Peptides against a protein of PDB entry 5VVV. Designs and how they scored, part 76

Target 1, 276 residues: chain A of PDB entry 5VVV
Amino acid sequence: FLCGVVEGFYGRPWVMEQRKELFRRLQKWELNTYLYAPKDDYKHRMFWREMYSVEEAEQLMTLISAAREYEIEFIYAISPGLDITFSNPKEVSTLKRKLDQVSQFGCRSFALLFDDIDHNMCAADKEVFSSFAHAQVSITNEIYQYLGEPETFLFCPTEYCGTFCYPNVSQSPYLRTVGEKLLPGIEVLWTGPKVVSKEIPVESIEEVSKIIKRAPVIWDNIHANDYDQKRLFLGPYKGRSTELIPRLKGVLTNPNCEFEANYVAIHTLATWYKSN
Target 2, 276 residues: chain A of PDB entry 5VVV as posed
Amino acid sequence: FLCGVVEGFYGRPWVMEQRKELFRRLQKWELNTYLYAPKDDYKHRMFWREMYSVEEAEQLMTLISAAREYEIEFIYAISPGLDITFSNPKEVSTLKRKLDQVSQFGCRSFALLFDNIDHNMCAADKEVFSSFAHAQVSITNEIYQYLGEPETFLFCPTEYCGTFCYPNVSQSPYLRTVGEKLLPGIEVLWTGPKVVSKEIPVESIEEVSKIIKRAPVIWDNIHANDYDQKRLFLGPYKGRSTELIPRLKGVLTNPNCEFEANYVAIHTLATWYKSN

## One batch from the design tools (peptide; made by RFdiffusion4, then SolubleMPNN)

Design b2_p15_3_s2 (from b2_p15_3, 7 letters changed)
Fold by OpenDDE base, seed 4:
Structure b2_p15_3_s2 (fold): chain B 276 residues (1-276), chain A 15 residues (1-15)
Amino acid sequence: as target 1 above (276 residues)
Amino acid sequence: SAVKKRAIEIVKKEE
């Protein structure tokens, strides 16, 4: 069971010292996972093709080493979906080289994120792939196999919550393709019925699990404030039955942008996880 | 989604 934090918000990323403090807190609270997915890290999303500089490499190596020191699984995410051409072998090779670089930093766990992108493929991809889901699954499977089938590999679908599924969760052709074609060792990220789910009913997890043919990892936006910088979500982790735990592969909370605001959010997630 | 991205883009434009 993956339990911890995803740094998955838009806005100013956390500094390395905040991330190290996070790992210390995660260990202390018996949480085990950190997903590196800061949307405004340029080399994560907008400039995903760009290799890390020597200085950036040193920082990431230090961060990955710190995660290991605190027994926290460091998952490196990349979000190529803004402008990748899935059918272009040069794009696939560029993605491979980027993940090879991160593997050299000592990273062993990875994520491909296709959240917050349009459902439309370019003309070249439409000639090769029958759907956007087929294109995403193809590259995800290829990268997963290329990396030697790492123990933890995550996929974030474009339809990552109930409100984004067309026509709905159980009938989504996109999620059906993901469920049928995504290799079984790849985990699927999900935010619940909504982007910010006030509640995640058990029945909603059973519904998505059936179509994706696996238990999801919850990307939990309950404490996310990147959509409303005038608000801090200081309340406890709630609206999730502990009956979800045996039906999930994990829960990664995407909390407030302000690192200092997240004590209650993360601590109460840990309490929730241990209450099963 | 476009909504979350737009909400954030709107917030970033208001700063």
Scores: peptide ipSAE 0.061, ipTM 0.787, DockQ to the pose 0.119; fails the geometry check
Fold by OpenDDE base, seed 1:
Structure b2_p15_3_s2 (fold): chain B 276 residues (1-276), chain A 15 residues (1-15)
Amino acid sequence: as target 1 above (276 residues)
Amino acid sequence: SAVKKRAIEIVKKEE
């Protein structure tokens, strides 16, 4: 069971010292996972093709080593979906080289994120792939196999919540393609019925699990504030039954942008997880 | 959703 934090918000990324402090807190609270997915990290999303500099490499190596010291699984995410051409072998090769670089930093767990992108493929991809889901699954499977089938590999669908599914969760052709064609060792991220789900009913997890043919990892936006910088979400982790735990592969909370605001959010997630 | 679109729009306006 993956339980911990995703740094997955828009806005100023956490500094390396905050991330190291997070790992110490995660270990202390018996949590086990950190997903590196800061939206405004240029080399994560907008400039995903760009290799890390020597200085950035040293910082990431130090961060990954710190995660290992605290027995926290460091998952490196990349979000190529803004402008990748899925059918272009050079784009696939560029993505492989970027993940090879991160593998050299000592990273062993990875994620491909296709959240918050347009559903339209370019003309070249429309000639090769039957749908956007087929394109995403093809590259994800290829990258997963290229990396030697790492123990933890995550996929974030473009339809990552109930309100994004067309016509709905159980009938989505996109999620059906993901469920049928995504390799079984790849985990699927999900935010519940909504982007910010006040509640995640058990029945809603059973519905999505059926179509994706696996238990999801919850990307939980309950404490996310990147959409309203005038608000801090300081309340407890709530609206999730502990009956979800045996029906999930994990829960990663995407908390407030302000690192200092997240004590209650993360601590109460840990209490929830240990209460089963 | 309007929430995530707003976050993306904020990012696009700060550039």
Scores: peptide ipSAE 0.056, ipTM 0.783, DockQ to the pose 0.191
Fold by OpenDDE base, seed 2:
Order: structure tokens, then C-alpha cells, then sequence
Structure b2_p15_3_s2 (fold): chain B 276 residues (1-276), chain A 15 residues (1-15)
């Protein structure tokens, strides 16, 4: 069971010292996972093709080493979906080289994120792939296999919550393709009924699990505040029955952008997780 | 991104 934090918000990423402090807190609270997915880290998303510099490499190596020291699984995410051409072997090779570099930093767990992108394929991809889901699954499977089938590999669907599913969760051709064709060793991220789900009912997890043919990892935006700069979400982790735990592969909270605001959010997630 | 902000804004308007 993956339980911890995804740094998945828009806005200023956390500094390395905040991330190290996070790992210390995660360990102390018996949480086990950190997903590196800061949207405004330019080499994560906007410039995903760019290799890390020597200086950036040293920082990431230090961060990954710190995660290991605290027994926190460091999952490196990349979000190539803004402008990748899935059918272009050069793009695939570029993605491979980027993840090879991160593997050299000591990273062993990875995520491919296709959240917050347009549902449209380019003309070249339409000639090769029958749907956007087929394109995403193809590259995800190829990368997963190329990396030697790492123990933890996550996929974030473009339809990552109920409100993004067309026509709905249970009938989504996109999620059906993901469920049928994504290799079984790849975990699927899910956010619940909404982008910010006040509640995540058990029935909603059963519904998505059926179509994706696996228990999801929750990317939980309950404490996310990147959409409202005037608000801090300081309340407890709630609206999730502990009956979800046996039906999930994990829960990763995407909390407030302000690192210092997240004590209650993360601590109460840990309490929730340990209460099962 | 405009998409997530928009999505969250849409979700908040549906509440």
C-alpha cells in the first residue's frame, strides 16, 4: 500500500530542504511514499525533454538519497503529454534517455502522467493509434518494459476523475482501453468522483477498479489549494472511509502549496491509514 | 495549468 504525499500542485515547487523535512515526517508517521510531480518544475512537464544539468543532477541524487535514508519510496514522475508525439520514435527515445538519467540518480520508481492535457492526438499519432488511450498505453508499456519493469510504476490517466470520464466512469472507452491494455504491473492514479473530491465513496472506487481492472492509487486533492491562492486547507483528511484501504493500492495526498500548512493534512492521513 | 484550475472551478460551480 502506497501512502504519502504527491508534490503535484501548480505553483512554486518545494525546496530540497522542505522535501527532506517531508521525508522525515513521512517516516515518523509511518507513511512510505513521495511522488515527485511538481507541475511548474520545468523539466518535469513543460521541458520534459531537457536533461538535468550537473547541478540539478546533484540535487536530485541528494534528494533521492535522503528519501532512501528515511525509507521513503521516491517516485519520479514525468508529464510529457503537453507536446509529445507518441508515434515518433525520437520522442520515445528522448523519454527513455531522460528516465535513464533519473535512474542513474538512484531512482527506482517512476510515473508517467497524462493529467491536465488535451484529449486530442496530433495527425501523426492518429495514423498510428486508434485512440488517445492507445497512444498513452503504448508508450507507458514500452517505458515500463524498457526500465526493466520497476516494482512501482504509476500511470496517471487523462480521465483521472469521474467528472473527466466520457460519458462516465463505467462506460469510458478511454478507461476501458487503459484497463485492458495497460500492463498489469502498472498502477493507475485516480482522484475520485471530482478533481477535488469532498468524499470518495466506496462504490466509486469499485466502479473505477472494475473498468481499469486493478485497485487504483488515489491522487487526493482534498488539501490542494493551487486553484485558490486565498485559501489554506488546514482541516483533517476526511470523507474517505477506511473501507477504501483494502480496495486501493495507495493514497497520495496532493496538499497545500505552502509546505508549512500541511502538518494536519499529512498527519491525519497517517492516522486514517493506521486506523484500518 | 488552465485545465486543472478550470476543472476545479467547474467542479466548484457544480457544487
Amino acid sequence: as target 1 above (276 residues)
Amino acid sequence: SAVKKRAIEIVKKEE
Scores: peptide ipSAE 0.079, ipTM 0.821, DockQ to the pose 0.571
Fold by OpenDDE base, seed 5:
Structure b2_p15_3_s2 (fold): chain B 276 residues (1-276), chain A 15 residues (1-15)
Amino acid sequence: as target 1 above (276 residues)
Amino acid sequence: SAVKKRAIEIVKKEE
């Protein structure tokens, strides 16, 4: 069971010292996972093709080493979906080289994120792939196999919540393709019925699990505030029955952008997790 | 980014 934090917000990323402090807290609270997915990290999303500089490499190596020191699984995410051409072998090779670099930093767990992108393929991809889901699954499977089938590999679908599913969760052709074609060793990220789900009913997890043919990892936006910079979400982790735990592969909370605001959010997630 | 903010704002306006 993956339980911890995703740094998945828009806004100023956490500094390396905050991330190290997070790892200390995660370990102390018996949480085990950190997903590196800061949306405004240039080389994560907008400039995903760009290799890390020597200085950035040193920082990431140090961060990954710190995660290991605290027994936290460091998952490196990349979000190529803004402008990748899935059918272009040069794009695939560029993605491979980027993940090879991160592998050299000592990273062993990875994620491909296709959240917050348009559902439209370019003309070249339409000639090769039957759908956007087929394109995403193809590259995800290829990358997963290329990396030697790492123990933890995550996929974030474009339809990552109930409200983004067309026509709905159980009938989504996109999620059906993901469920049928995504290799079984790849985990699927999900935010619940909504992008910010106040509640995640058990029935909603059973519904999505059926179509994706696996238990999801919850990307939990309950404490996310990147959409409303005037608000801090200081309340407890709530609206999730502990009956979800045996029905999930994990829960990663995407908390407030302000690192200092997240004590209650993360601590109460840990209490929830340990109450099973 | 503008997309998630928009998506979340849209979801909030539907409440």
Scores: peptide ipSAE 0.074, ipTM 0.811, DockQ to the pose 0.545

Design b2_p15_3_s3 (from b2_p15_3, 7 letters changed)
Fold by OpenDDE base, seed 1:
Structure b2_p15_3_s3 (fold): chain B 276 residues (1-276), chain A 15 residues (1-15)
Amino acid sequence: as target 1 above (276 residues)
Amino acid sequence: SEVEERAKKIVKEEE
């Protein structure tokens, strides 16, 4: 069971010292996972093709080593979906080289994120792939196999919540393709019925699990505040039954942008997880 | 809605 934090918000990323402090807190609270997915990190999303500099490499190696010291699984995410051409072998090779560099930093767990992108493929991809889901699954399976089938590999779908599913969760052709064609060793991220789910009913997890043919990892936006900079979410982790735990592969909370605001959010997630 | 606010951020980062 993956339990911890995803740094997955828009806005200023956390500094390296905040991330190291997070690892200390995660270990202390018997949580086990950190997903590196900061939207405004240029080499994560907008400039995903660009290799890390020597200085950036030193920082990432130090961060990955710190995660290992605190027995926290460091998952490196990349979000190529803004402008990748899935059918172009050069794009696939560029993605492979980027993940090889991160593997050399000591990273062993990875994620491909296709959240917050348009559903439209370019003309070249439409000639090769039957749908956007087929294109995403093809590259994800190829990268997963290329990396030697890592123990932890995550996929974030473009339809990552109930409100984004067309026509709905149980009938989505996109999620059906993901469930049928995505290799079984790849985990699927999900935010619940909404982007920010006030409640995640057990029945909603049973519904999505059936179509994706696996238990999801919850990307939980309950404490996310990137959409409203005037608000801080300081309340406890709530609206999730402990009956979800045996029906999930994990829970990763995407909390407030302000690092110091997240004590209650992360501590109460840990209490929830241990109450099973 | 929260979906519209997140969608507006996506569009703003693509501009």
Scores: peptide ipSAE 0.038, ipTM 0.681, DockQ to the pose 0.099
Fold by OpenDDE base, seed 5:
Structure b2_p15_3_s3 (fold): chain B 276 residues (1-276), chain A 15 residues (1-15)
Amino acid sequence: as target 1 above (276 residues)
Amino acid sequence: SEVEERAKKIVKEEE
């Protein structure tokens, strides 16, 4: 069971010292996972093709080493979906080289994120792939196999919540393709019925699990505030029955952008997780 | 902004 934090918000990323402090807190609270997915990290999303510089490499190596010191699984995410051409072998090779570099930093766990992108394929991809889901699954499977089938590999679908599913969760051709064609060792991220789910009913997890043919990992936006910088979500982790725990592969909270605001959010997630 | 795009998605789900 993956339980911890995703740094998955838009806005100023956490500094390396905050991330190290996070790992210390995660260990203390018996949480086990950190997903590196800061949207405004240029080399994570907008410039995903760019290799890390020597200075950035040293920082990432130090961060990954710190995660290991605190027994926190460091998952490196990349979000190539803004401008990748899935059918272009050069794009696939560029993605491979980027993840090879991160592997050399000592990273062993990875995620491919296709959240917050247009559902339309380019003309070249339409000639090769039957659907957007087929294109995403193809590259995800290829990368997963290329990396030697890492123990932890995550996929974030473009339809990552109930409201984004067309026509709905149980009938989505996109999620059906993901469920049928994504390799079984790859985990699927999900935010619940909504992007920010006030509640995640058990029945909603059973529904999505059936179509994706696996238990999801919850990307939980309950404490995310990047969408409203005037608000801080200081309340406890709530609206999730502990009956979800046996039906999930994990829960990763995407909390407030303000690192200092997240004590209650993360601590109460840990209490929730230990209550089963 | 990317924040605005995500915000627009979230807000449309709260309405």
Scores: peptide ipSAE 0.041, ipTM 0.717, DockQ to the pose 0.498
Fold by OpenDDE base, seed 4:
Structure b2_p15_3_s3 (fold): chain B 276 residues (1-276), chain A 15 residues (1-15)
Amino acid sequence: as target 1 above (276 residues)
Amino acid sequence: SEVEERAKKIVKEEE
């Protein structure tokens, strides 16, 4: 069971010292996972093709080593979906090289994120792939196999919540393709019925699990505040029955952008997780 | 540092 934090918000990323402090807190609270997915990290999303500099490499190596010291699984995410041409072998090779570099930093767990992108493929991809889901699954499977089938590999679908599913969760051709064709060792991220789910009913997890043919990892935006910079979410982790725990592969909270605001959010997630 | 030397090596191998 993956339980911890995703740094997955828009806005100023956390500094390396905050991330190290996070790992210490996660260990203390018996949480085990950190997903590196800061939207405004240029080399994560907008410039995903760009290799890390020496200075950036030193920082990431140090961060990954710190995660290991605190027994926290460091998952490196990349979001190539804004402008990748899935059918172009050069793009696939560029993605491979980027993840090879991160692997050399000591990273062993990875994620491909296709959230917050259009469903439209370019003309070249339409000639090769039957759908956007087929294109995403193809590259995800190829990368997963290329990396030697790492123990933890995550996929974030474009339809990552109930409200983004067309026509709905149980009938989505996109999620059906993901469920049928995504390799079984790859986990699927899900935010619940909504992007920010006030509640995640057990029945909603059973529904999505059936179509994706696996238990999801919850990307939980309950404490996310990047969409409303005037608000801090200081309340407890709530609206999730502990009956979800045996039906999930994990829960990763995407909390407030303000690092110091997240004590209650993360601590109460840990209490929730240990209460099963 | 050892980390710096390793980082330099990794970056150069990918250029």
Scores: peptide ipSAE 0.203, ipTM 0.835, DockQ to the pose 0.016
Fold by OpenDDE base, seed 2:
Structure b2_p15_3_s3 (fold): chain B 276 residues (1-276), chain A 15 residues (1-15)
Amino acid sequence: as target 1 above (276 residues)
Amino acid sequence: SEVEERAKKIVKEEE
């Protein structure tokens, strides 16, 4: 069971010292996972093709080593979906090389994220793939196999919550393709009924689990505030029954952008997790 | 540092 934090918000990423402090807190609270997915990290998303510099490599190596020291699984995410051509072997090769570099930093767990992108393929991809889901699954499976089938490999669907599913969760051709074609060793991220879900009913998890043919990892935006920086979400982790725990592969909270605001959010997630 | 030397090596091997 993956339980911890995803740094998945828009806005200024956390500094390395905040991330190290996070790892100490995660360990102390018996949480086990950090997903590195800061949207405004240029080499994560907008410039995903760009290799890390020496200075950036030193920082990432140090961060990954710190996660290991605190027994936190460091999952490196990349979001190539803004401008990748899935059918282009050069693009696939570029993605492989980027993840090879990160593997050399000591990273062993990875995520491919296709959230917050247009549900359209370019003309070249339409000639090769029958749907956007087929393109995403193809590259994800290829990368997963290329990396030697890492123990933890995550996929974030473009339809990552109920409101983004067409026509709905249970009938989504996109999610059906993901469920049927994504290799079984790859975990699927899910956000619940909405981008920000006040509640995640058990029934909603059973519904998505059926179509994706696996228990999801929750990317939980309950404490996310990047969409409204005038608000801080200081309340407890709530609206998730503990009956979800046996039906999930994990929960990763995407909390407030302000690192200091997240004590209650993360601590109460830990309390929730240990209450099962 | 050992980390710096390793980082330099990794980056150089990918260029």
Scores: peptide ipSAE 0.256, ipTM 0.865, DockQ to the pose 0.016

Design b2_p15_3_s4 (from b2_p15_3, 10 letters changed)
Fold by OpenDDE base, seed 4:
Formats: structure tokens, C-alpha cells, sequence
Structure b2_p15_3_s4 (fold): chain B 276 residues (1-276), chain A 15 residues (1-15)
């Protein structure tokens, strides 16, 4: 069970010292996972093709080593979906080289994120792939296998919540393709019925699990505030029955952008996780 | 892009 934090918000990323402090807190609270997915990290999303500099490499190596020190699984995410051409072998090779570099930093867990992108493929991809889901699954499977089938590999679908599913969760051709074609060792991220789910009913998890043919990892936006910088979400982790735990592969909270605001959010997630 | 960020922010606020 993956339980911890995803740094997955839009806005100023946390500094390395904050991330190290996070790892210390996660260990103390018996949480086990950190997903590196800061949307405004240029080399994560907008410039995903660009290799890390020597200085950036040293920082990431140090961060990954710190995660290991605190027994936190460090998952490196990349979001190539804004402008990748899935059918172009050069693009696939570029993605491979980028993830090879991160592997050299000591990272062993990875994620491919296709959230917050349009469903439209370019003309070249339409000639090769039957659908957007087929294109995403193809590259995800290829990368997963290329990396030697790492123990933890995550996929974030474009339809990552109930409200984004067309026509709905149980009938989504996109999610059906993901469920049928995504290799079984790859986990699927999900935010619940909504992007920011006030509640995540057990029945909603059963529904999505059926179509994706696996228990999801919850990307939980309950404490996310990147959409409203005037608000801080300081309340407890709530609206999730502990009955979800046996039906999930994990829960990763995407909390407030302000690192210092997240004590209650993360601590109460830990309490929730240990209460089953 | 910044456009996508704004679009997502709007969606998140409406929920």
C-alpha cells in the first residue's frame, strides 16, 4: 500500500530542504511514499525532453538518497503529454534517455502522467493509434518494459476522475482501453468522483476498479489549494472510509502549496491509514 | 501551458 504525499500542484515547487523534512515526517508517521510531480518543474512537464544539468543532477541524487535514508519510496513522475508525438520513435527515445538519467540518480520508481491535457492526437498519431488511450498505453508499456519493469510504476490517465469520464466511469472507452491494454504491473492514479473529491465513496472505487481492472492509487486533492491561492486547507483528512484501504493500491495526498500548512493534512492521513 | 493550468483551476473551483 502506497501511502504518502504527491508534490503534484501548480505553483512554486518545494525546496530540497522542505522535501527532506517531508521525508522525515513521513517516516515518523509511518508513511512510505513520495511522488515527485511538481507541475511547474520545467523539466517535468513543459521541457520534459531536457536532461538535468550537473547541478540539478546533484540535487536530485541528494534528494533520492535522502528519501532512501528515511525509507521513503521516491517516485519520479514525468508529464510529456502536452506536446509528445507518441508515434515518433525519436520522442520515445528522448523519454527513455530522460528516465535513464533519473535512474542513474538512484531512482527506481517512476510515473507517466497524462493529466490536464487535451484528448486530441496529432495527425501522425491518428495514423498509428486507434485512440488517445491506445497511444498513451503503448508508450507507457514500452517505457515500463524498457526500465526493466520497476516494482512501482504509475500511470495517470487523462480521465483521472469521474467527472472527466465520457460518457461516465463504467462506460468510458478510454478507461476500458487503459484497463485492457495497460500492463498489469502498472498502477493507475485516480482522484475520485471529482478532481477535488469531498468524498470518495466505496462504490465509486469499485466502479473504477472494475473498468481499469486493478485497484487505483488515489491522488487525493482534498487539501490541494493550487486552484485557490487565497485558501489554505487546514482540516483533517476526511470523507474517505477506512473501508477504502483494502480496495486501493495507495493514497498520495496532494496538499497545500505552502509546505508549512500541511502538518494536519499529512498527519491525519497517517492516522486514517493506520486505523484499519 | 499556462492556459491548461487556468482551465484546470477553473474546473477544480467548480467542483
Amino acid sequence: as target 1 above (276 residues)
Amino acid sequence: SEVYKRAVEIVKKEE
Scores: peptide ipSAE 0.059, ipTM 0.786, DockQ to the pose 0.439
Fold by OpenDDE base, seed 3:
Structure b2_p15_3_s4 (fold): chain B 276 residues (1-276), chain A 15 residues (1-15)
Amino acid sequence: as target 1 above (276 residues)
Amino acid sequence: SEVYKRAVEIVKKEE
């Protein structure tokens, strides 16, 4: 069970010292996972093709080593979906090289994120792939296999919540393709019925699990505030039955952008997790 | 970014 934090918000990423402090807190609270997915990290998303510099590499190596020190699984995410051509072998090779570099930093767990992108393929991809889901699954499977089938590999679908599913969760052709074609060792991220789910009912998890043919990892935006910079979410982790725990592969909270605001968010997640 | 604006708008519509 993956339980911890995803740094997945828009806005200024946390500094390395904050991330190290996070790892210490995660260990103390018996949480085990950090997903590196800061949207405004240029080489994570907008410039995903660009290799890390020597200085950036040193920082990431240090960060990954710190995660290991605190027994936190460091998952490196990349979001190529803004401008990748899925059918172009050069793009696939570029993605491979980027992830190779990160693997050399000591990273062993990875994620491919296709959230917050247009649900359209370019002309070249339309000639090769039957659907957008087929294109995403193809590259995800290829990368997963290329990396030697790492123990933890995550996929974030473009339809990552109930409200994004067309026509709905259970009948989504996109999610059906993901469920049927995504290799079984790849986990699927999900935010619940909504992007910011006030509640995640058990039945909603059963529904999505059926179509994706696996238990999801919750990317939980309950404490996310990147959509409203004037708000801080200081309340407890709530609206999730502990009955979800045996039905999930994990829960990663995407908390407030302000690092110092997240004590209650993360601590109460830990309490929730241990209450099962 | 345009994506951030869209994300914000999406969340606001879901509240």
Scores: peptide ipSAE 0.176, ipTM 0.822, DockQ to the pose 0.826
Fold by OpenDDE base, seed 1:
Structure b2_p15_3_s4 (fold): chain B 276 residues (1-276), chain A 15 residues (1-15)
Amino acid sequence: as target 1 above (276 residues)
Amino acid sequence: SEVYKRAVEIVKKEE
């Protein structure tokens, strides 16, 4: 069971010292996972093709080493979906080289994120792939196999919540393709019925699990504030029955942008997880 | 909330 934090918000990323402090807190609270997915890290999303500099490499190596010291699984995410051409072998090779570099930093767990992108493929991809889901699954499976089938590999679908599913969760052709064609060792991220789910009913997890043919990892936006800079979400982790725990592969909370605001959010997630 | 998060995405795609 993956339980911890995803740094997955829009806005200023946390500094390296905040991330190290997070690892100390995660260990103390018996949580086990950190997903590196800061939307405004340029080399994570907008400039995903760019290799890390020597200075950035040293920082990431130090961060990954710190995660290992605190027994936290460090998952490196990349979001190539803004402008990748899935059918172009040079793009696939560029993605492989980027993940090879991160592997050299000591990273062993990875994620491919296709959240917050348009559903339209370019003309070249439409000639090769039957749908956007087929294109995403193809590259994800290829990368997963290329990396030697790492123990933890995550996929974030473009339809990552109930409200984004067409026509709905149980009948989505996109999620059906993901469920049928994504290799079984790859985990699927999900935010619940909504992008920010006030509640995640057990029945909603049973519904999505059936179509994706696996238990999801919850990307939980309950404490996310990147959509409203005037608000801090300081309340406890709530609206999730503990009956979800045996039906999930994990829960990763995407909390407030302000690092110091997240004590209650993360601590109460840990209490929830241990109450099972 | 969802509309605002999506709005932030649109602005960042234009940046």
Scores: peptide ipSAE 0.050, ipTM 0.764, DockQ to the pose 0.097
Fold by OpenDDE base, seed 2:
Structure b2_p15_3_s4 (fold): chain B 276 residues (1-276), chain A 15 residues (1-15)
Amino acid sequence: as target 1 above (276 residues)
Amino acid sequence: SEVYKRAVEIVKKEE
């Protein structure tokens, strides 16, 4: 069961010292996972093709080593979906080289994220793939296999919550393709009924699990505030029955952008997790 | 929130 934090918000990423402090807190609270997915990290998303510099590499190696020290699984995410051409072998090779570099930093867990992108393909991809889901699954499976089928590999669908599913969760051709064709060893991220879900009912997890043919990992935006910087979400992790735990592969909370505001958010997630 | 995320997505693609 993956339980911890995803740094997945828009805005200024956390600094390395904050991330290290996070790892210490995660360990203390018996959480086990950190997903590196800061939207405004340029080489994560907008410039995903760009290799890390020597200085950036040193920082990431240090960060990954720190995660290991605190027994936190460091999952490196990349979000190539803004402008990748799935059918272009050079793009696939570029993605492989980028993840090879991160592997050299000591990272062993990875995620491919296709959240917050347009639900369309370019002309070249339309000639090769039957749908957007087919394109995403193809590259994800290929990368997963290329990396030697790491123990933890996550996929974030474009339809990552109920409101983004067309026509709905249970009838989504996109999610059906993901469920049927994504290799079984790849985990699927899910955010619940909405982008920010006040509640995640058990029935909603059963519904999505059926179509994706696996228990999801929750990317939980309950405490996310990147969409409204005038607000801080300081309340407890709530609106999730502990009955969800046996039906999930994990929960990763995407909390407030302000690192210092997240004590209650993360601590109460830990309490929730241990209460099962 | 959802509208904002989509708005941010659009802005990011335009940059």
Scores: peptide ipSAE 0.274, ipTM 0.795, DockQ to the pose 0.093; fails the geometry check

